# Designs tried in a protein design run: peptides against a protein of PDB entry 7BDX. Part 121

Target 1, 212 residues: chain A of PDB entry 7BDX
Amino acid sequence: EMGAAACTLLWGVSSSEEVVKAILGGDKALKFFSITGQTMESFVKSLDGDVQELDSDESQFVFALAGIVTNVAAIACGREFLVNSSRVLLDTILQLLGDLKPGQCTKLKVLMLMSLYNVSINLKGLKYISESPGFIPLLWWLLSDPDAEVCLHVLRLVQSVVLEPEVFSKSASEFRSSLPLQRILAMSKSRNPRLQTAAQELLEDLRTLEHN

## One batch from the design tools (peptide; made by RFdiffusion4, then SolubleMPNN)

Design b2_p15_7_s3 (from b2_p15_7, 8 letters changed)
Fold by OpenDDE base, seed 3:
Structure b2_p15_7_s3 (fold): chain B 212 residues (1-212), chain C 212 residues (1-212), chain A 15 residues (1-15)
Amino acid sequence: as target 1 above (212 residues)
Amino acid sequence: as target 1 above (212 residues)
Amino acid sequence: LSQEQEDFVGTLDLL
């Protein structure tokens, strides 16, 4: 209970750039982000046994942690911090996204994907994430999710890769060979306007890259 | 571990007025301060059995909570919030200060006393605290502490009462009859300059009130 | 003009 409440408050205030700077300017930041990864990993590992109620204090705690990471990654200095000083957390988020089944922990997946997207705004972050082992298979695994919001954030991350020539060129062969084009085409016809738009834009970007 | 880390970060950022406003502007504030009191109470109750290492994660967590309350009470809107919406937390802090033995949990006592002092800047807060059952005996119990920093913060709270005629007049008879004058005189001769000054000022204020 | 569409989620009241 108390940990979840404190973490939820920290999440709420971390929407401010000045608060993110204050968090990162202290000697506690490294420890906090280290334990964050461990806590999120422990939570995901605990799901294989007990039906953790989505509304549990532990779930709320982990969501708040993922929210903090997302808000830190929204700020330029936060992205730089994560990429320079908290790579293990990024590795953990990638691992957790791989370990989760389609439809499992949808809210957590969304927050983690938002954090990765925010990190991907930094070229150094995008390089780090995209060069991670199994990154392309992970994108397709996540894009198989029945949840439209998960798929939306996956498409945004895919677009971040596609729009960066220096990153896309390294993986272009694997990317093209494994691209779930039919799935993306199905999303471009979704009733969800945001998902529909994101899928259409990505299809246009991909077509542009095939003609160049 | 993780709860203590999150709470420590929240404590650090709560030194900002804008962060205090953000905490209080949300729907989570009431729950947070409610559980804060319960958590602090549970910690103090756990001390009667196990030598909680002063450096435990739980100790650090509770210190961070007390620090947050102190920082909230430092801000005008935070004082108003505590006095209007979190009176149970104030009651808990008063109770915990009474339950703790001289020399027990010195750091926590200091933080709690600092929070009460900050609340006492608001006349409504000072009235509420000073009208609490056993408040005067509590001040003398706390002033018996061997720790100079505990005694300093007690003297500051006593001065807050003495300097407010509307509050002091209600308790003046009990206050004068039970005043540990010899203890305060001993503090006015302390080697701690801050304690010495605070005790001298209080003795001057008391002398002024006896002549009027 | 990369609109840094920073995804701030600090205000997400997870109902």
Scores: peptide ipSAE 0.011, ipTM 0.797, DockQ to the pose 0.052
Fold by OpenDDE base, seed 4:
Structure b2_p15_7_s3 (fold): chain B 212 residues (1-212), chain C 212 residues (1-212), chain A 15 residues (1-15)
Amino acid sequence: as target 1 above (212 residues)
Amino acid sequence: as target 1 above (212 residues)
Amino acid sequence: LSQEQEDFVGTLDLL
């Protein structure tokens, strides 16, 4: 309980750039993000046995952790910190996104995907995550999720890769061979307007890249 | 571990007035400070059996909690919040200061006394804590501590009472009858310059009040 | 210039 409450407050105040700078300017940031990765990994491993209630204190705690990572990645110095000093956390987030089944821990998946999207704003961050082993298969695995919000944040991350020529050129062959085009076309017809727009934009970007 | 790390970061960033305002402006503040009191109480109760290592994760966690309360009380809106909405936490801090033996949990005592001193800057806060049952005996109990920093923060809190005529007038008879004058005189000769100064100032304030 | 879409996440209301 108390740890989850403290972490939730830290998440809420981390929506401020000045708070993120204060967290990163301290000597505790490295340890905090190291233990964050371990805690998130332990939580996801516990899901193989116990139907953790989505509203449990433990679930709240890991959501707050993922929210803090997202808010840190939302600013330039936070992205630089994560990509330089917390690569193991990025590796952990990518691994956990692969370990979670479709429909499992939707809120956590969304927050982890938002953190990766924020990291992808930095070319160095985008290079790091996109050069991770199995990254493209992971995107398509995540795009199989029944949740529209998970799929939306996957499409945003795919768009970050597609819109960066230096990154996309390395992955272009694998993208072209594995692209779940029918799934993205189905999303472009979604009743969810955000998912519909994201899928349409990605399809337009892909068409533009086929003609260049 | 992770809860203590998150709470320690929250403590660090709570040194900012804007962060304190953000914590208090959220719907989670009431719950957080309620559980804070319970957590601090549970920790102090655990000390009757286990020599908790001063450097344990649990000790770090309760120090961070007491630090957050101190930083919240350091600003006007934080004092107003504690005195209006977290009175049970103030009652808990007063109780725990009474339950702890001389020399026991010195760092925690200092942080709790600093929080009470910050609350005492507000006349409404000073009235609330000074009207608590056994407040004057508690001050003298705490002044028996072998630690100079505990005694310093007790003297600061005593001075806040003495310098507020509306509060001091209610307690003046009990103060005059129970004042550990020999102990305060001994502190005015301390090798600790901060303790020496605080004891001298309090003795001057008391002399001024005897002549008015 | 793709506007860097920074995603700040407040407390998720657990609906």
Scores: peptide ipSAE 0.020, ipTM 0.804, DockQ to the pose 0.048
Fold by OpenDDE base, seed 2:
Structure b2_p15_7_s3 (fold): chain B 212 residues (1-212), chain C 212 residues (1-212), chain A 15 residues (1-15)
Amino acid sequence: as target 1 above (212 residues)
Amino acid sequence: as target 1 above (212 residues)
Amino acid sequence: LSQEQEDFVGTLDLL
């Protein structure tokens, strides 16, 4: 209980850039982000046995951790910190996104995908995550999720890769050969307007790359 | 571990007035401060059985909680919040200061005394804590502590009471009859310069009140 | 210049 309450408040205040800078300027930041990855990993591993209620204190705690990571990644110095000093945390997030089944821990998946998207704003961050082993298969695994918000954030992350020629050129062959085009086309016809728009934009970007 | 790390970061950033306002402006503040009191009480009750190492994660967590309360009490809106909405937490802090033995949990005592001092900056806060049952006996119990920093913060809190005529007049008879004058005189001769000064100032304030 | 859309998650409203 108390840990979740404290972490929730820390998440709320980490929406401020100045608070993120204060967190990162302290000598505790490295330790905190190391333990964050371990805690998130432990939580995901616990799900295969006990039906942890989504509204449990532990779930709320892990959501707050993922929210803090997202807010850190939302600013330039936070992205630089994560990519330079917390690569293990990024590797953990990528792993956990792979370990989770479709429809499992939707809220956590969304937050983790938002954090990876924010990291991808930095070219160094985008290069790092896209060069991770199994990154492209992971995107398609996540795109199989029944949740529209998970799929939306996958499409946004795919778009970040496609819009960077230096990144996309390295994996373009694998990307084109494995692209779940029928799934993306189905999303472009979704009743969810955000998902519909994101799928349409990605399809337009891909068409532009095929013609150049 | 993770709860203590999150709470430690929250403590660090709560040194900002804007962060305190953000904490208090959220719908989670009341719940957080309710659980804070319960957590601090549970920790102090655990000390009679197991020698919890002072450097334990639990100790660090409770220190961070007491630090957050102190930082909230450091600003005007935080004092008003505590005195209006978190009186149970103030009552808990007063109780825990009574339950702790001399030399026990020195760091926690200092933080709790600092929070009460900050609350005492507001006349409404000072009235509330000074009207608490056993407040004057509690001050003398705490002044028996072998730790100079505990004694310093007790003297500062006593000074806050003495400097407010509306508060002091209500308890002046009990105060004068129970005053550990020999102990305060011994502190005015301390090798600790901060303790020495605080004891001298209090003795001067008391002499001024006896002559008026 | 794709407006770098920073995603701030300061609320529990996403929960």
Scores: peptide ipSAE 0.020, ipTM 0.802, DockQ to the pose 0.049; fails the geometry check
Fold by OpenDDE base, seed 1:
Structure b2_p15_7_s3 (fold): chain B 212 residues (1-212), chain C 212 residues (1-212), chain A 15 residues (1-15)
Amino acid sequence: as target 1 above (212 residues)
Amino acid sequence: as target 1 above (212 residues)
Amino acid sequence: LSQEQEDFVGTLDLL
């Protein structure tokens, strides 16, 4: 209980850039983000055995941790910190997104995908994430999710790769050979307007790359 | 581990007035401070059985909670929140200060006494604390502590009572009859300069009240 | 250049 309450307050106040700078300016930041990755991994491993109630204090705590990582990644110094000093946490998030089944822990997936998207705003972050083993297969695995919000955040992350020529050129062969075009075309016809827009924009960006 | 790390970061960032305002402006503040009191009480109750290592994750977590309360009490809106909406937490802090033996949990006592001193800056907070059952006996109990920092923060809280005529007039008879004058005189000769100054200033304030 | 909109996440009220 108390740990979840404290972490949830920390998540709320981490929406301030000055709070993120204060967190990162302290000697405790490295330890905190190291334990964050371990805690998120422990929680995901516990899901294979027990149907954990989504509204548990443990779930709330892990959501708050993922929210803090997202808010840290939302600022330039936070992205730099994650890419330079907390790469193990990024690797853990990528692993956990692979380990979670379609429709499993949707809220946690959304927060983790938002954090990866925010890291991808930096060219250095985008390079690090996109060069991770199995990154392109992971995107297609996640795009198979029945949840529209998961699929939306996957499409945004795919767009970050497609819009950066230096990153896209390294993955272009694998990307073109494995692209779930029919799935993206189905999303461009979705009744969810956010998913519809993201899928349309990505399809336009992909068409522009085929003509070049 | 992770709860203590998150709470310790929240303590660090709560040194900002804007962070305290953000904590109090959310719907979660009341729940957080309610659980804070219960968590501090549970920790103090666990000390009678097990010699808890002072450097445990649990001790670090409870110190961070007491630090957050101190930082909230350091600002006007935080004092108002504690006195209006978290009186049970103030009552819990007063109780825990009575339950702890001389020399026991010195760091926690110091943080709790600092929080009460900060609350006493508001006339409404000073009235609430000083009208609590057994408040004057509690001050003398705490002033028996062998620790100079505990005694310093007790003397500062006593001075807050003595300097406010409206509050002092209500307790003046009990205060004059039970005053540990020889203990305060011994502190005014301490080698600790902060304790020496606080005891001298309090003795001067008391002399001024005897001539009126 | 789609404005890379940084994602800030406030407290989720898990009621």
Scores: peptide ipSAE 0.011, ipTM 0.793, DockQ to the pose 0.046

Design b2_p15_7_s4 (from b2_p15_7, 8 letters changed)
Fold by OpenDDE base, seed 1:
Structure b2_p15_7_s4 (fold): chain B 212 residues (1-212), chain C 212 residues (1-212), chain A 15 residues (1-15)
Amino acid sequence: as target 1 above (212 residues)
Amino acid sequence: as target 1 above (212 residues)
Amino acid sequence: MSEEQLNLRGTRDLS
């Protein structure tokens, strides 16, 4: 209980850029983010055996950890820290997104996708995650999720790849051959306005790349 | 491990007034400080049975909690919050200071005494803690500690009582009858310069009150 | 895009 409460408060205050700088400027940041990856991995591994209650203290604790990573990645110095000093955590997040089944642990999946999107804002972060083994297949696996929020954040991450010519050129052949076009077209007709917009924008970006 | 790491980071960033305001402005503050008191109490109760390693994750977690309380009490709005909304935590700290033996858990005792001193900076906080049952006997019990840092923070808290006429007048008879004058005089001759100064200043304040 | 504009694209979660 107390760990979840403390971590939840830390998540809330990490919305401040100055707090993120203070966290990263300390000698404890590396240890904290290393343990974060291990803790998230242990939690996801525990889901295969026990129906964990979504509202458990353990779930709240792991959501707060994922939220902290998201808020750190929202800041330029935080992205730099993650890509330079906490690559293992990024690899763990990518692995966990592959390990989770469609519809499983949706809230955690959304937060992890938000963190990856934030990391993808800078070219170094985008290069690192897009060059990870199985990255393109992972995007399509995640896009099969029935949850609109999961799909929204996947589409945003796909757009980050498509909008960066240097990164897209490396994956263009695999991307074009495996693109779930019918799934994205279906999302562009969604009743969810955020999902509809994200799918439509991505389709426009893809059409621009077909003419070039 | 992860709980201690998260709480330690929260302790570090709580040195900022803006972070304290953010913690207290959230809907989670009351729950957090309630659980803080319970967690500190459970830890102190566990010391009677098992020789807890001072460097355990549990010890680090509880030290971080006491550090957060100290940093919250260092800010005007934090003192107001503790005295208005978290009185149970203040009562718990006073109780735990009474339960701990001389030389036992010195680091925690110092942090708890620092939090009480910070609360005593405002008149409402000083009134609340000084009117607690057994407060004057507790000060003398704590002043028997062999640790110079414990004794220093006790002397500072005693000085906060002596320097406030409204509070001192209520306890003046008990204070004068139970004053460990020889112990304070011995501290005024300490090789520890901070303890020496605090004891000398308190003796000067006491002499001023004997002439009035 | 300026570093400031890149930071504005970051999503923060307070939940």
Scores: peptide ipSAE 0.045, ipTM 0.825, DockQ to the pose 0.047
Fold by OpenDDE base, seed 2:
Structure b2_p15_7_s4 (fold): chain B 212 residues (1-212), chain C 212 residues (1-212), chain A 15 residues (1-15)
Amino acid sequence: as target 1 above (212 residues)
Amino acid sequence: as target 1 above (212 residues)
Amino acid sequence: MSEEQLNLRGTRDLS
């Protein structure tokens, strides 16, 4: 309980860039983010046995951790920190996104995907994530999720890859051969306006790349 | 481990007034400070059985909690919050200071005393603390501590009482009758310069009150 | 505050 409450407050205040800088400027940042990855991994591994209620203190704690990572990745120095000094955490997030089943821990998936998107804002971060083994299959696995928010954030991450020629050129063959086009087309017809727009934009970006 | 790390980061960033305002402006502040008191109490109650190493994650967690309370009390709106909405936490801190033996949990005592001192900056806070049952005996109990830092912060709190005529007049009889004058005089001769100065200043303040 | 408000959204510098 207390840990979750403290972490939730830290998450809330980490919406400030100055607070993120203060977190990163401390000697405790490395340890904190190392333990963060381990804690998130332990939580996901625990889900196969006990139906941990989404409203549990443990769930709230892990959500707050993922939220903190997202907020750190939202600023330039935070992205640099994650890509330079906390790669293991990024690897853990990628792994956990693969370990979770469709519809499982939707809120956590969304937060993790948001963090990866924020990391992908920097070319160095995008290169690191996209060069991770199984990245393209992971995107399609996640796009099979029934949750519109999960799918939305997957599409945003895909768009980040597609819009960077240096990154896309390396994976273009695999990307084109495995693209779940029918699924993306279905999303472009979604009643969810955010998902609809993201799918339409991605389809337009892909068409532009095919004609060039 | 993770809870202690998160709470330690929250403590660090709570040194900013803006962060304290953000914590208090959230709907989670009341719950957080309620659980804080309970957690601190549980920790102190656990000490009678197992020698919890001062360097334990649990100790670090409780230190960070006490540090956060101190930082909240360091600003005007934080003091008002504590005195209006978190009186139970203040009562808990007073109780825990009484429950701890001389030399026991020095670091926690210092942080709790600092929080009470900060609360005492506001007349309303000082009135609340000083009107707590057993407050004067508690001060003398704490002044028996062998630790110079504990004694220093006790003397500072005593000074806050003495310098407020409206507060001091209510307890002046009990204060004068129970004052450990020999102990304070010994502290005024301490090799610790901070303790020495605080004891000298208090003795001067007391002399001024006796002559008026 | 919605959970979305608790999270900074990275702005893609398209510049």
Scores: peptide ipSAE 0.040, ipTM 0.826, DockQ to the pose 0.054; fails the geometry check
Fold by OpenDDE base, seed 3:
Structure b2_p15_7_s4 (fold): chain B 212 residues (1-212), chain C 212 residues (1-212), chain A 15 residues (1-15)
Amino acid sequence: as target 1 above (212 residues)
Amino acid sequence: as target 1 above (212 residues)
Amino acid sequence: MSEEQLNLRGTRDLS
């Protein structure tokens, strides 16, 4: 309970750039982000047994942690910190996204995907996550999710890869051969306007890459 | 572990007035401060059995909580919030200070006393804490502590009472009859310059009140 | 791109 409350407050205030700088400027940041990964991993591993009520203190705690990571990654210095000093956390997020089944822990998936997207704004971060083992299969696994918000954030991450030639060129063959084009086309017809737009934009970007 | 890490970060950033405003402006503040009191109380109650290592995660967590309360109370809006919306927490702090033995949990005592001192800057806060049952005996109990830093912060709180005529007049009889003058005189000769100064100033204030 | 422009691209969770 108390940990979740403290973490939720920290999440709320982490929307400020100055707060993120203060978090990262201290000697506690490394430990915090290390334990964050471990805590998130432990939570996901616990899901295979107990129906953790989505509204549990533990769930709220983990959501707040993921929110903090997202807000840190939203800022340039935060991205640099994560890419330079907290790579294990990025590895953990990628692993957790792979371990979760379609429809499982939707809210957590969204938060983790948002964090990865924010990290992807940094070329070094984008390179790091995209060069992770199984990254392309992971994208397609996540895109199989029935949740429109999960799919939206996956598409945004895919677009980050596609829009960066230096990254895309390395995986272009695997990407093209495995691209779930029919799924993306279906999303371009979604009733969700954000998903629809994201899918359409990605399809346009992909078409542009095939003609160049 | 993770809760302590999150709480420590929240403590660190709570030194900013803007962060305190952000904490208090949310819908989570009431719950947070409610649970804070409960957590601190539970920790103190656990001390009667297990030698909680001063360096435990739990100790660090509780110290961070007390630090947050102190930082909130350092700001006008924070004082107002505590006095208006978190009186139970103030009651808990007073209770915990009474439950702890001389020399027990020195660091926590200091943090709690600092929070009470900060609250005492607000006349409404000072009235509230000084009108609490057993407040005067509590001051003397705390002043019996062998720790110079505990005693310093007690003297500062005593001075807050003495310097406010509207508060002092209500307890003046009890205060004068129970005043550990010899103890305060001994502190005025302390090798600790901060304690020495605080004791001297209080003695001067008391002399002024006897002549008026 | 300025640090400010990079921050505008970031998705903050304000919840």
Scores: peptide ipSAE 0.046, ipTM 0.828, DockQ to the pose 0.050
Fold by OpenDDE base, seed 5:
Structure b2_p15_7_s4 (fold): chain B 212 residues (1-212), chain C 212 residues (1-212), chain A 15 residues (1-15)
Amino acid sequence: as target 1 above (212 residues)
Amino acid sequence: as target 1 above (212 residues)
Amino acid sequence: MSEEQLNLRGTRDLS
């Protein structure tokens, strides 16, 4: 209870750039983000099947941790810190996204995907996550999720890869050979307007890349 | 471990007024400060005698909680919040200061005394804590502590009472009848310059009040 | 506050 409450407050105030700078300016940031990865990993490993108590203190705590990572990654200095000093945390997030089944821990998946998207805003971050082993299969695994919000954030991350020629060129053959085109086409017809728009934009970007 | 790390970061960033405002501006502040009091109380009740593992995760967590309360009370809106909406926490801090033996949990005592001093900066806060049952005996109990830093913060809180006529007049008879004058005189001869100065100033204030 | 209000979303600078 108390840990979740404190972490939730820290998550809320981390929506400020100045708070992110204060978190990173102390000697405690490295330790915090190291333990964050371990805590998230322990939580996901403790999940026995489809039953997630979303309202549990442990779930709220892990959501807050993922939210803090997302907010740190939203700031330029935070991205630099994560990519330079907290690579194990990024590797952990990628691993956990692979370990979660479709429909499992939807909220956590969304937060972790948001953090990866924010890391992907800079070229160094995008290179690091996209060169991770199994990255492309992971994107398609996540895109198979029945949740529209999970799929939306996957599409945003896919678009970050597609829009960066230096990254896309390294993965282009694997990307094209495994692309779940029918799934993306189905999303372009979604009743969810955000998902529909993201899928349409990605399809347009992909069409442009085939003609160039 | 993780809870203590998160709470310690929250404590560090709460040194900013803007962060305190952000903590208080959310709907979670009341719940957080309610659980804070309960957590601190549970910790103090679990203390079996003189052995405190100061470096334990639990101790660090409780220190961070007390530090957050102190930082919130340092801000005008934070004092208003505590006195209006978190009175139970103030009562808990007073109770815990009474339950701790001389020399027990020195760091926690200092942080809790700092929070009470910060609350005492405004008249409403000073009235509330000084009108609490057993307040005057508690001051003398705390002043018996062998730790110079504990005694320093007690003297500062005593001075806050002495310098406010509306508060002092209500307690003047009990205050004068129980005043550990010899202890304060001994502190005015301390090798600790901060303690020495605080004791000298308080003695001067008391002499002025006897002549008026 | 909605979870969405608690999170900063990175904006990709395409400039």
Scores: peptide ipSAE 0.038, ipTM 0.825, DockQ to the pose 0.055

